# Peptides against a protein of PDB entry 2L5G, part 6

Target 1, 41 residues: chain A of PDB entry 2L5G
Amino acid sequence: LSKEELIQNMDRVDREITMVEQQISKLKKKQQQLEEEAAKP

## One batch from the design tools (peptide; made by RFdiffusion4, then SolubleMPNN)

Design b1_p9_6_s1 (from b1_p9_6, 6 letters changed)
Fold by OpenDDE base, seed 1:
Structure b1_p9_6_s1 (fold): chain B 41 residues (1-41), chain A 9 residues (1-9)
Amino acid sequence: as target 1 above (41 residues)
Amino acid sequence: MPVFERPVV
């Protein structure tokens, strides 16, 4: 692995982390909405 | 929106 390949792999991982964090945030918000809807009589 | 506070288990 060259220094340039390591930087490219880091940039890829940082993008993948950001995408997964956005998905987790969206799923947590949906879970909360479903919990709030299920708690309505 | 009613704020649903999660019960602390």
Scores: peptide ipSAE 0.052, ipTM 0.484, DockQ to the pose 0.026
Fold by OpenDDE base, seed 2:
Structure b1_p9_6_s1 (fold): chain B 41 residues (1-41), chain A 9 residues (1-9)
Amino acid sequence: as target 1 above (41 residues)
Amino acid sequence: MPVFERPVV
């Protein structure tokens, strides 16, 4: 692994983290909506 | 938006 390959791998991981955080946020919002819909009589 | 209050367990 060169220094350049390490930097490219870091940039990739940072993008993957951002995508996973956006997915978690969407899933948490969907969970809250389903919990709210399930709490309606 | 309706505010869903989570019951504190």
Scores: peptide ipSAE 0.055, ipTM 0.487, DockQ to the pose 0.025
Fold by OpenDDE base, seed 4:
Structure b1_p9_6_s1 (fold): chain B 41 residues (1-41), chain A 9 residues (1-9)
Amino acid sequence: as target 1 above (41 residues)
Amino acid sequence: MPVFERPVV
């Protein structure tokens, strides 16, 4: 692994983290909506 | 954001 390959791998991981965080945020919002819908009589 | 408070069962 060159220094350039390590930087490219870091940039890739940072993009993957951002995508996963966006997915987690969407899932948490959907979970909250389902919990709110289930708590309505 | 509406604050959803979980009902205490």
Scores: peptide ipSAE 0.059, ipTM 0.479, DockQ to the pose 0.023
Fold by OpenDDE base, seed 3:
Structure b1_p9_6_s1 (fold): chain B 41 residues (1-41), chain A 9 residues (1-9)
Amino acid sequence: as target 1 above (41 residues)
Amino acid sequence: MPVFERPVV
């Protein structure tokens, strides 16, 4: 692994983290909506 | 919007 390949791998991981965090945020919002709808009588 | 608070169990 060259220094350049290591930087490219870091940039890839940072993008993958950002995508997963956005997915977690969307799923948490959807979970909250489902729990709020299920808590309505 | 009311904040939906999770019950602490």
Scores: peptide ipSAE 0.055, ipTM 0.485, DockQ to the pose 0.027

Design b1_p9_6_s2 (from b1_p9_6, 5 letters changed)
Fold by OpenDDE base, seed 4:
Structure b1_p9_6_s2 (fold): chain B 41 residues (1-41), chain A 9 residues (1-9)
Amino acid sequence: as target 1 above (41 residues)
Amino acid sequence: MPVFERPKV
């Protein structure tokens, strides 16, 4: 692994982390909406 | 998924 390949792999992982964090945030918001909808009689 | 291949020593 060259220094350049290592940096490219880090940049890829940072992008993948950001995408997963955004997905988790969307899923948490949808979970909260479903919990609030299920708690309404 | 990027498989981080361990650097072969």
Scores: peptide ipSAE 0.074, ipTM 0.659, DockQ to the pose 0.088
Fold by OpenDDE base, seed 5:
Structure b1_p9_6_s2 (fold): chain B 41 residues (1-41), chain A 9 residues (1-9)
Amino acid sequence: as target 1 above (41 residues)
Amino acid sequence: MPVFERPKV
């Protein structure tokens, strides 16, 4: 792996972290909505 | 998914 390949791999990981964090945020919001809906009598 | 193949040393 060249230095350039390592940098490209880092940039790819950073993009994937951002995508996973956005997915986690969406899932947490959906979880909260489901918990609020399940807590309604 | 990125497959990080470990470089075989």
Scores: peptide ipSAE 0.072, ipTM 0.648, DockQ to the pose 0.087
Fold by OpenDDE base, seed 2:
Structure b1_p9_6_s2 (fold): chain B 41 residues (1-41), chain A 9 residues (1-9)
Amino acid sequence: as target 1 above (41 residues)
Amino acid sequence: MPVFERPKV
């Protein structure tokens, strides 16, 4: 693995972390909405 | 998913 391949792998992981964090945030908001909707009589 | 292949030393 060259230093360049390591940097490219780091940049890829950083982008994937950001994408997963955004997905988790969206899922948490959707969960809260479903919990609030289920709590309505 | 990035497969981190272990550096073959």
Scores: peptide ipSAE 0.084, ipTM 0.680, DockQ to the pose 0.094
Fold by OpenDDE base, seed 3:
Structure b1_p9_6_s2 (fold): chain B 41 residues (1-41), chain A 9 residues (1-9)
Amino acid sequence: as target 1 above (41 residues)
Amino acid sequence: MPVFERPKV
């Protein structure tokens, strides 16, 4: 693997991390909303 | 899942 291929693979992984972090944030917000709805009488 | 291929030395 060239230095350029390693940099391209890092940029790809950083984009995939950002996408997964956004999915985790959305799921955590949805979990909190469901917990708040379940705690209402 | 991108498999991180270890650089062959």
Scores: peptide ipSAE 0.083, ipTM 0.671, DockQ to the pose 0.101

Design b1_p9_6_s3 (from b1_p9_6, 6 letters changed)
Fold by OpenDDE base, seed 3:
Structure b1_p9_6_s3 (fold): chain B 41 residues (1-41), chain A 9 residues (1-9)
Amino acid sequence: as target 1 above (41 residues)
Amino acid sequence: MPVFERPTV
C-alpha cells in the first residue's frame, strides 16, 4: 500500500459518506412528513 | 453500493 493509494481510498470513502448522509437526510425528512400527515385528523 | 476495497500491503 502506497501513501498515495491510502489518500485516494480516504477521498473515495469521504465521497461515499457524503452521499449516504444526503440519503439519510432525505429519508428522515420524508419520514417526518409521513408522521405529520398521519397525525392530521 | 461501492465496496471499499481494503488495501493490501
Scores: peptide ipSAE 0.087, ipTM 0.658, DockQ to the pose 0.112
Fold by OpenDDE base, seed 4:
Structure b1_p9_6_s3 (fold): chain B 41 residues (1-41), chain A 9 residues (1-9)
Amino acid sequence: as target 1 above (41 residues)
Amino acid sequence: MPVFERPTV
């Protein structure tokens, strides 16, 4: 692997991490909403 | 899924 391929792989991973973190944040917010709705009598 | 192929040194 060239130095350039390693940098491109790092940039790809960083974008994938950011995308997954945004998905986790959305899912956590949705989970909290469903828990709050399920806790209403 | 990107398979990280281990760099063969």
Scores: peptide ipSAE 0.073, ipTM 0.646, DockQ to the pose 0.100
Fold by OpenDDE base, seed 2:
Structure b1_p9_6_s3 (fold): chain B 41 residues (1-41), chain A 9 residues (1-9)
Amino acid sequence: as target 1 above (41 residues)
Amino acid sequence: MPVFERPTV
């Protein structure tokens, strides 16, 4: 792997981390909504 | 999921 391929792989991983963090945030918000809905009488 | 292909040296 060239230095350029390593940098491209790092940039790819950083984008994927950001996408996964956004998915985790959305899932946590949905979990909280479901917990709040389940706690409503 | 993009599989991180380990650098082959």
Scores: peptide ipSAE 0.081, ipTM 0.655, DockQ to the pose 0.115
Fold by OpenDDE base, seed 5:
Structure b1_p9_6_s3 (fold): chain B 41 residues (1-41), chain A 9 residues (1-9)
Amino acid sequence: as target 1 above (41 residues)
Amino acid sequence: MPVFERPTV
């Protein structure tokens, strides 16, 4: 593992974290919408 | 889901 490979792996992980955080945000918004729709009479 | 593959040392 070179220093360059370690930096590339860190940059990859940071991008993956950002993508997963966006997915979590989308799922939380969808959950809230479903909870609000289920709470409507 | 993107899998983090460890480079083979």
Scores: peptide ipSAE 0.081, ipTM 0.638, DockQ to the pose 0.111

Design b1_p9_7_s1 (from b1_p9_7, 6 letters changed)
Fold by OpenDDE base, seed 5:
Structure b1_p9_7_s1 (fold): chain B 41 residues (1-41), chain A 9 residues (1-9)
Amino acid sequence: as target 1 above (41 residues)
Amino acid sequence: DPVFVRPVV
C-alpha cells in the first residue's frame, strides 16, 4: 500500500462511517415513532 | 390528535 492508497482507503472508510451513522439516525427515529405510537391508549 | 409521524426514508 502506497501512502496515496492509504489516504484513498481512509477517505472511503470516512464515507462509509457517515452512511452508517445516517442509517443509525433513521433507525433511532423509527424506534422513537414506534414507541410514541405504542404509548397511545 | 393526529400524532405527526415523520416519514423515515
Scores: peptide ipSAE 0.077, ipTM 0.551, DockQ to the pose 0.026
Fold by OpenDDE base, seed 2:
Structure b1_p9_7_s1 (fold): chain B 41 residues (1-41), chain A 9 residues (1-9)
Amino acid sequence: as target 1 above (41 residues)
Amino acid sequence: DPVFVRPVV
């Protein structure tokens, strides 16, 4: 693993983290909407 | 009643 390969792997992981955080945010919004709809009689 | 929308992540 070269220094350049390490930097490229860090940049990839940083992008993957950002994508996962966006997915978590969307899923939490959907979860809340489903919890609110399920709480309606 | 206003449902409190918690901030998402």
Scores: peptide ipSAE 0.109, ipTM 0.571, DockQ to the pose 0.033
Fold by OpenDDE base, seed 1:
Structure b1_p9_7_s1 (fold): chain B 41 residues (1-41), chain A 9 residues (1-9)
Amino acid sequence: as target 1 above (41 residues)
Amino acid sequence: DPVFVRPVV
């Protein structure tokens, strides 16, 4: 791995982390909505 | 029963 390849791999991982974090946030919000709907008698 | 609203982080 050159220094340039290491930086490119870091930038890729940072983008993948951001995408996964956005997906987790969306899923947490959906989970909460389903928990609130399931708690209605 | 109060539904615990978890803060979305």
Scores: peptide ipSAE 0.095, ipTM 0.586, DockQ to the pose 0.035
Fold by OpenDDE base, seed 3:
Structure b1_p9_7_s1 (fold): chain B 41 residues (1-41), chain A 9 residues (1-9)
Amino acid sequence: as target 1 above (41 residues)
Amino acid sequence: DPVFVRPVV
C-alpha cells in the first residue's frame, strides 16, 4: 500500500462511518416513533 | 407519563 492508497482508504472509511452514523440516527428516530405510538392507547 | 424524547444523535 502506497501513502496515496492509505489516504484513499482513510477517505473511504470516513465515508462509511458517516453512512453508518446516518443509519443509526434514522433507526433511533424510528425507534422513538414506535415507542411513542406504542405508548398511545 | 412523560415520554423521554432522547436527542437524535
Scores: peptide ipSAE 0.107, ipTM 0.587, DockQ to the pose 0.036

Design b1_p9_7_s2 (from b1_p9_7, 6 letters changed)
Fold by OpenDDE base, seed 1:
Structure b1_p9_7_s2 (fold): chain B 41 residues (1-41), chain A 9 residues (1-9)
Amino acid sequence: as target 1 above (41 residues)
Amino acid sequence: EPVFVRPVV
């Protein structure tokens, strides 16, 4: 891996992390909504 | 969201 390839791989991983974090946040919000709806008698 | 539970009494 050249220095340039290492930087490119870092930038890719940072983007993938951001996308996964956004998905986790969305899924946690949806989970909470479903739990609140399921807890209604 | 805060679930507003109406009092039963």
Scores: peptide ipSAE 0.029, ipTM 0.432, DockQ to the pose 0.014
Fold by OpenDDE base, seed 5:
Structure b1_p9_7_s2 (fold): chain B 41 residues (1-41), chain A 9 residues (1-9)
Amino acid sequence: as target 1 above (41 residues)
Amino acid sequence: EPVFVRPVV
């Protein structure tokens, strides 16, 4: 692994982390909406 | 969105 390949792999992982965090945020928002809908008597 | 809850009879 060259120093350049390591930097490219780091940049890829940082993008993948950002995408996963956005997915988690969307799922948490959907969960909250379903919990609020289910908690209505 | 308005959730329609069916009445429990």
Scores: peptide ipSAE 0.028, ipTM 0.432, DockQ to the pose 0.013
Fold by OpenDDE base, seed 4:
Structure b1_p9_7_s2 (fold): chain B 41 residues (1-41), chain A 9 residues (1-9)
Amino acid sequence: as target 1 above (41 residues)
Amino acid sequence: EPVFVRPVV
C-alpha cells in the first residue's frame, strides 16, 4: 500500500464510522421510544 | 509529493 492508498483507506473508514455512528444513534433512539411505549400502561 | 492532510476536528 502506498502512502496515498493508506490516506484514501483512512478517509473511507472515517466515512464508514460516521455512517455507523448515525445508524447507532437512530437505533438507540428507536430502542428508547419502544422501551418508553412498553413502560406506559 | 507530501499530501497535506488538514486536521479534522
Scores: peptide ipSAE 0.071, ipTM 0.651, DockQ to the pose 0.040
Fold by OpenDDE base, seed 3:
Structure b1_p9_7_s2 (fold): chain B 41 residues (1-41), chain A 9 residues (1-9)
Amino acid sequence: as target 1 above (41 residues)
Amino acid sequence: EPVFVRPVV
């Protein structure tokens, strides 16, 4: 791996982290909505 | 009952 290939791989991983964090946020929000609906008598 | 809304972090 050249220095340029390592930088490109780092930039890809940073984008993948951001996408996964957004997915986690969406899933946590959906979990909360389901917990709220399940808590209704 | 107030449902505790955890902030999405």
Scores: peptide ipSAE 0.093, ipTM 0.589, DockQ to the pose 0.035

Design b1_p9_7_s3 (from b1_p9_7, 6 letters changed)
Fold by OpenDDE base, seed 2:
Structure b1_p9_7_s3 (fold): chain B 41 residues (1-41), chain A 9 residues (1-9)
Amino acid sequence: as target 1 above (41 residues)
Amino acid sequence: MPVFERPVV
């Protein structure tokens, strides 16, 4: 692994983290909506 | 938006 390959791998991981955080946020919002819909009589 | 209050367990 060169220094350049390490930097490219870091940039990739940072993008993957951002995508996973956006997915978690969407899933948490969907969970809250389903919990709210399930709490309606 | 309706505010869903989570019951504190």
Scores: peptide ipSAE 0.055, ipTM 0.487, DockQ to the pose 0.025
Fold by OpenDDE base, seed 1:
Structure b1_p9_7_s3 (fold): chain B 41 residues (1-41), chain A 9 residues (1-9)
Amino acid sequence: as target 1 above (41 residues)
Amino acid sequence: MPVFERPVV
């Protein structure tokens, strides 16, 4: 692995982390909405 | 929106 390949792999991982964090945030918000809807009589 | 506070288990 060259220094340039390591930087490219880091940039890829940082993008993948950001995408997964956005998905987790969206799923947590949906879970909360479903919990709030299920708690309505 | 009613704020649903999660019960602390």
Scores: peptide ipSAE 0.052, ipTM 0.484, DockQ to the pose 0.025
Fold by OpenDDE base, seed 3:
Structure b1_p9_7_s3 (fold): chain B 41 residues (1-41), chain A 9 residues (1-9)
Amino acid sequence: as target 1 above (41 residues)
Amino acid sequence: MPVFERPVV
């Protein structure tokens, strides 16, 4: 692994983290909506 | 919007 390949791998991981965090945020919002709808009588 | 608070169990 060259220094350049290591930087490219870091940039890839940072993008993958950002995508997963956005997915977690969307799923948490959807979970909250489902729990709020299920808590309505 | 009311904040939906999770019950602490």
Scores: peptide ipSAE 0.055, ipTM 0.485, DockQ to the pose 0.027
Fold by OpenDDE base, seed 4:
Structure b1_p9_7_s3 (fold): chain B 41 residues (1-41), chain A 9 residues (1-9)
Amino acid sequence: as target 1 above (41 residues)
Amino acid sequence: MPVFERPVV
């Protein structure tokens, strides 16, 4: 692994983290909506 | 954001 390959791998991981965080945020919002819908009589 | 408070069962 060159220094350039390590930087490219870091940039890739940072993009993957951002995508996963966006997915987690969407899932948490959907979970909250389902919990709110289930708590309505 | 509406604050959803979980009902205490």
Scores: peptide ipSAE 0.059, ipTM 0.479, DockQ to the pose 0.023

Design b1_p9_7_s4 (from b1_p9_7, 5 letters changed)
Fold by OpenDDE base, seed 5:
Structure b1_p9_7_s4 (fold): chain B 41 residues (1-41), chain A 9 residues (1-9)
Amino acid sequence: as target 1 above (41 residues)
Amino acid sequence: MPVFKRPVV
């Protein structure tokens, strides 16, 4: 593991975190929409 | 030498 490979692995993990955070945000919005739709008579 | 730019989180 060179210093360069460690930096590349860190940059990969930061991108993966960003993608997961975007997915969580999308799922939370979808959950809220489903809860609002289920609360309508 | 890779310039370590701090990832902006």
Scores: peptide ipSAE 0.094, ipTM 0.693, DockQ to the pose 0.094
Fold by OpenDDE base, seed 4:
Structure b1_p9_7_s4 (fold): chain B 41 residues (1-41), chain A 9 residues (1-9)
Amino acid sequence: as target 1 above (41 residues)
Amino acid sequence: MPVFKRPVV
């Protein structure tokens, strides 16, 4: 692994983290909607 | 010279 390959791998991981955080946010919002729908009589 | 551009997070 060159220094340049390490930087490219860091940039890739940062993008992957951002995508996973966006997915977690969408899933948490959907979970909250389902919990609110299930709590309505 | 590697141009260290700061990552914009």
Scores: peptide ipSAE 0.083, ipTM 0.673, DockQ to the pose 0.038
Fold by OpenDDE base, seed 1:
Structure b1_p9_7_s4 (fold): chain B 41 residues (1-41), chain A 9 residues (1-9)
Amino acid sequence: as target 1 above (41 residues)
Amino acid sequence: MPVFKRPVV
C-alpha cells in the first residue's frame, strides 16, 4: 500500500462510516416514531 | 496531492 492508496482507503472508509451513521440515525428516528405510534391508544 | 479533509466523524 502506497501512502496515496492508504489515504484513498481512509477517505473511502470515512465516507462509508458517514453513510452508515446517517442510516442508523434515520432508522433510530423511524423506530422511535413507530414506538410512539404503537403507544397511542 | 493528499487533501487532508478534517474527519466529520
Scores: peptide ipSAE 0.095, ipTM 0.689, DockQ to the pose 0.099
Fold by OpenDDE base, seed 3:
Structure b1_p9_7_s4 (fold): chain B 41 residues (1-41), chain A 9 residues (1-9)
Amino acid sequence: as target 1 above (41 residues)
Amino acid sequence: MPVFKRPVV
């Protein structure tokens, strides 16, 4: 791995982290909605 | 030389 390939791999991993964090945020909001709906009489 | 930019998450 050259220094250039290492930087390109870091930039790729950063984008993948951002995408996964957005997915986690959406899933947490959906979980909260389902818990609030299940708690209604 | 590529500029080392820290990834900002």
Scores: peptide ipSAE 0.105, ipTM 0.708, DockQ to the pose 0.094

Design b1_p9_8_s1 (from b1_p9_8, 6 letters changed)
Fold by OpenDDE base, seed 1:
Structure b1_p9_8_s1 (fold): chain B 41 residues (1-41), chain A 9 residues (1-9)
Amino acid sequence: as target 1 above (41 residues)
Amino acid sequence: KLEVSVEIE
């Protein structure tokens, strides 16, 4: 692995982290919507 | 009816 390949791999991992964080946020919002709907009489 | 979908890569 060259220094340039390591930098490119870091940039890729940073993008993948951002995508996973967005998916976690969507899942948490969907969980909240299910909990709110289950709490309605 | 609540529709819940999430796409996961």
Scores: peptide ipSAE 0.041, ipTM 0.548, DockQ to the pose 0.038
Fold by OpenDDE base, seed 3:
Structure b1_p9_8_s1 (fold): chain B 41 residues (1-41), chain A 9 residues (1-9)
Amino acid sequence: as target 1 above (41 residues)
Amino acid sequence: KLEVSVEIE
């Protein structure tokens, strides 16, 4: 693994983390909406 | 009903 290959792998992982964090945020928002809808009489 | 769809890549 060259230094350049390690940097490229880091940049890839940082993008994948950002995508997963956006998905988690979307899921948490949907969970909250379902919990609010289930709490309505 | 709220549609819950999440695409996981």
Scores: peptide ipSAE 0.041, ipTM 0.553, DockQ to the pose 0.040
Fold by OpenDDE base, seed 5:
Structure b1_p9_8_s1 (fold): chain B 41 residues (1-41), chain A 9 residues (1-9)
Amino acid sequence: as target 1 above (41 residues)
Amino acid sequence: KLEVSVEIE
């Protein structure tokens, strides 16, 4: 692995982390919506 | 009706 290949792999991993964090945020929001719907009488 | 869909890769 060249230095340039390592930097490119880091940039890819940083993008993948950002995508996973966005999915976690969507899941938390959907969980809250399910909890609010389940709390309705 | 609540529709919940999540795609995780």
Scores: peptide ipSAE 0.042, ipTM 0.549, DockQ to the pose 0.040
Fold by OpenDDE base, seed 2:
Structure b1_p9_8_s1 (fold): chain B 41 residues (1-41), chain A 9 residues (1-9)
Amino acid sequence: as target 1 above (41 residues)
Amino acid sequence: KLEVSVEIE
């Protein structure tokens, strides 16, 4: 693993983190929608 | 009916 490969792997992980954070945000919004619908009679 | 789909890669 060269220094350049390490930096490239860090940049990849930073992008993957951003994608996962966007998915978590979508999931939280969907969870809220499910909770609101489950609270309706 | 509420449809909820989430794609996780």
Scores: peptide ipSAE 0.041, ipTM 0.549, DockQ to the pose 0.040

Design b1_p9_8_s2 (from b1_p9_8, 4 letters changed)
Fold by OpenDDE base, seed 1:
Structure b1_p9_8_s2 (fold): chain B 41 residues (1-41), chain A 9 residues (1-9)
Amino acid sequence: as target 1 above (41 residues)
Amino acid sequence: KLEVKVEVK
């Protein structure tokens, strides 16, 4: 692995992390909405 | 917003 290949791999991983974090945030918000809806009488 | 500059030699 060259230094340039390592940087490209880091940039890819950072993008993948950002996408996964956005998905987790969206899923947590949906979970909370479903829990709040299920807690209504 | 935190801006981080990384200089790579």
Scores: peptide ipSAE 0.030, ipTM 0.541, DockQ to the pose 0.082; fails the geometry check
Fold by OpenDDE base, seed 4:
Structure b1_p9_8_s2 (fold): chain B 41 residues (1-41), chain A 9 residues (1-9)
Amino acid sequence: as target 1 above (41 residues)
Amino acid sequence: KLEVKVEVK
C-alpha cells in the first residue's frame, strides 16, 4: 500500500462513515416514531 | 478556493 493508496482508503472510509451515520439517523428517527405511535392510547 | 498545501514528509 503506497501513501497515496492509504489516503484514498481513508477518504473512502470517511464517505462510508458519513453514509452509515445518515442511515443510523434515519433508523433512530423511525424507531422514535414507532415508539411514539405505540405510546399513544 | 481554499488551497490546502499539505506538505507531506
Scores: peptide ipSAE 0.026, ipTM 0.512, DockQ to the pose 0.044
Fold by OpenDDE base, seed 3:
Structure b1_p9_8_s2 (fold): chain B 41 residues (1-41), chain A 9 residues (1-9)
Amino acid sequence: as target 1 above (41 residues)
Amino acid sequence: KLEVKVEVK
């Protein structure tokens, strides 16, 4: 692994982290909507 | 804002 390959792997991991964080945010919003809908009589 | 300078050798 060259230094350039390590930097490219870091950039890839940073993008993957950002994508996972966006997915977690969407799932948390959907969870909150389902909890609010389930709390209606 | 903390600016991180990464020097690439």
Scores: peptide ipSAE 0.029, ipTM 0.535, DockQ to the pose 0.067
Fold by OpenDDE base, seed 5:
Order: sequence, then C-alpha cells, then structure tokens
Structure b1_p9_8_s2 (fold): chain B 41 residues (1-41), chain A 9 residues (1-9)
Amino acid sequence: as target 1 above (41 residues)
Amino acid sequence: KLEVKVEVK
C-alpha cells in the first residue's frame, strides 16, 4: 500500500460516491413521481 | 471556495 495506491483508491471511492449519489437522486425523483401519480384520484 | 493543498512525500 503505497501513498500513490491510497490516492488512487481515494479517487476511485470519490467516483463511486458520486455515482451512488446520482442513483439516489434518480430514485428520489422516481419515488416522488410515483407518489404524485398515486395521489391522483 | 476553500482550496486545500495536500503535499504527498
């Protein structure tokens, strides 16, 4: 585990976090749309 | 924006 490997692992984790946050945002928007459609008479 | 400089030795 070099310092370079730790930096590379940090950059990978930061990218994975960004991807998961985008997925969460998409799922929250889809949830809201489903809740709005379910609330229509 | 806060800028953080990290020096790696």
Scores: peptide ipSAE 0.030, ipTM 0.542, DockQ to the pose 0.069

Design b1_p9_8_s3 (from b1_p9_8, 6 letters changed)
Fold by OpenDDE base, seed 1:
Structure b1_p9_8_s3 (fold): chain B 41 residues (1-41), chain A 9 residues (1-9)
Amino acid sequence: as target 1 above (41 residues)
Amino acid sequence: KLEVKVEIE
């Protein structure tokens, strides 16, 4: 791996992390909505 | 390649 290939791999991992964090945030929001819906009598 | 595909309804 050249330095350039290492940087490109880091940039890819940072994008993959950001995508996973966005999915986790969306899942947490949906979980909260389902918990609020399930708490309604 | 990490691919996370989550469909959320």
Scores: peptide ipSAE 0.049, ipTM 0.581, DockQ to the pose 0.042
Fold by OpenDDE base, seed 2:
Structure b1_p9_8_s3 (fold): chain B 41 residues (1-41), chain A 9 residues (1-9)
Amino acid sequence: as target 1 above (41 residues)
Amino acid sequence: KLEVKVEIE
């Protein structure tokens, strides 16, 4: 791996982390909505 | 080449 390949791989991982964090946030919001709906009589 | 794929269902 060249230094340039390592930097490109790091930049890719940082973008994937950001995408995963956004997906986790959406799933947590959906989970909360389902829990609130399941708690309604 | 490092490939990162994240799938969340």
Scores: peptide ipSAE 0.045, ipTM 0.611, DockQ to the pose 0.054
Fold by OpenDDE base, seed 5:
Structure b1_p9_8_s3 (fold): chain B 41 residues (1-41), chain A 9 residues (1-9)
Amino acid sequence: as target 1 above (41 residues)
Amino acid sequence: KLEVKVEIE
């Protein structure tokens, strides 16, 4: 792996991290909605 | 290739 290939792999991983963080945020919001719904008497 | 595919229904 050249330095350029390592940078390209880092840029790819950074994009995947951003996508996973957005997914975690949506799942946390859904979890909160389900917890709020389950807490209704 | 690491592919993380999470479908959020």
Scores: peptide ipSAE 0.045, ipTM 0.591, DockQ to the pose 0.046
Fold by OpenDDE base, seed 4:
Structure b1_p9_8_s3 (fold): chain B 41 residues (1-41), chain A 9 residues (1-9)
Amino acid sequence: as target 1 above (41 residues)
Amino acid sequence: KLEVKVEIE
């Protein structure tokens, strides 16, 4: 593993983290909607 | 290669 390959792997992992964080944000929004719907009388 | 796929219903 060269230094350049290590940097490329880091940049890829940072993109993968960003994608997972966006998915977590969508799931949290869905959770909040379900909690709000369950709180309606 | 790491691939993360999450399906949201």
Scores: peptide ipSAE 0.047, ipTM 0.592, DockQ to the pose 0.043

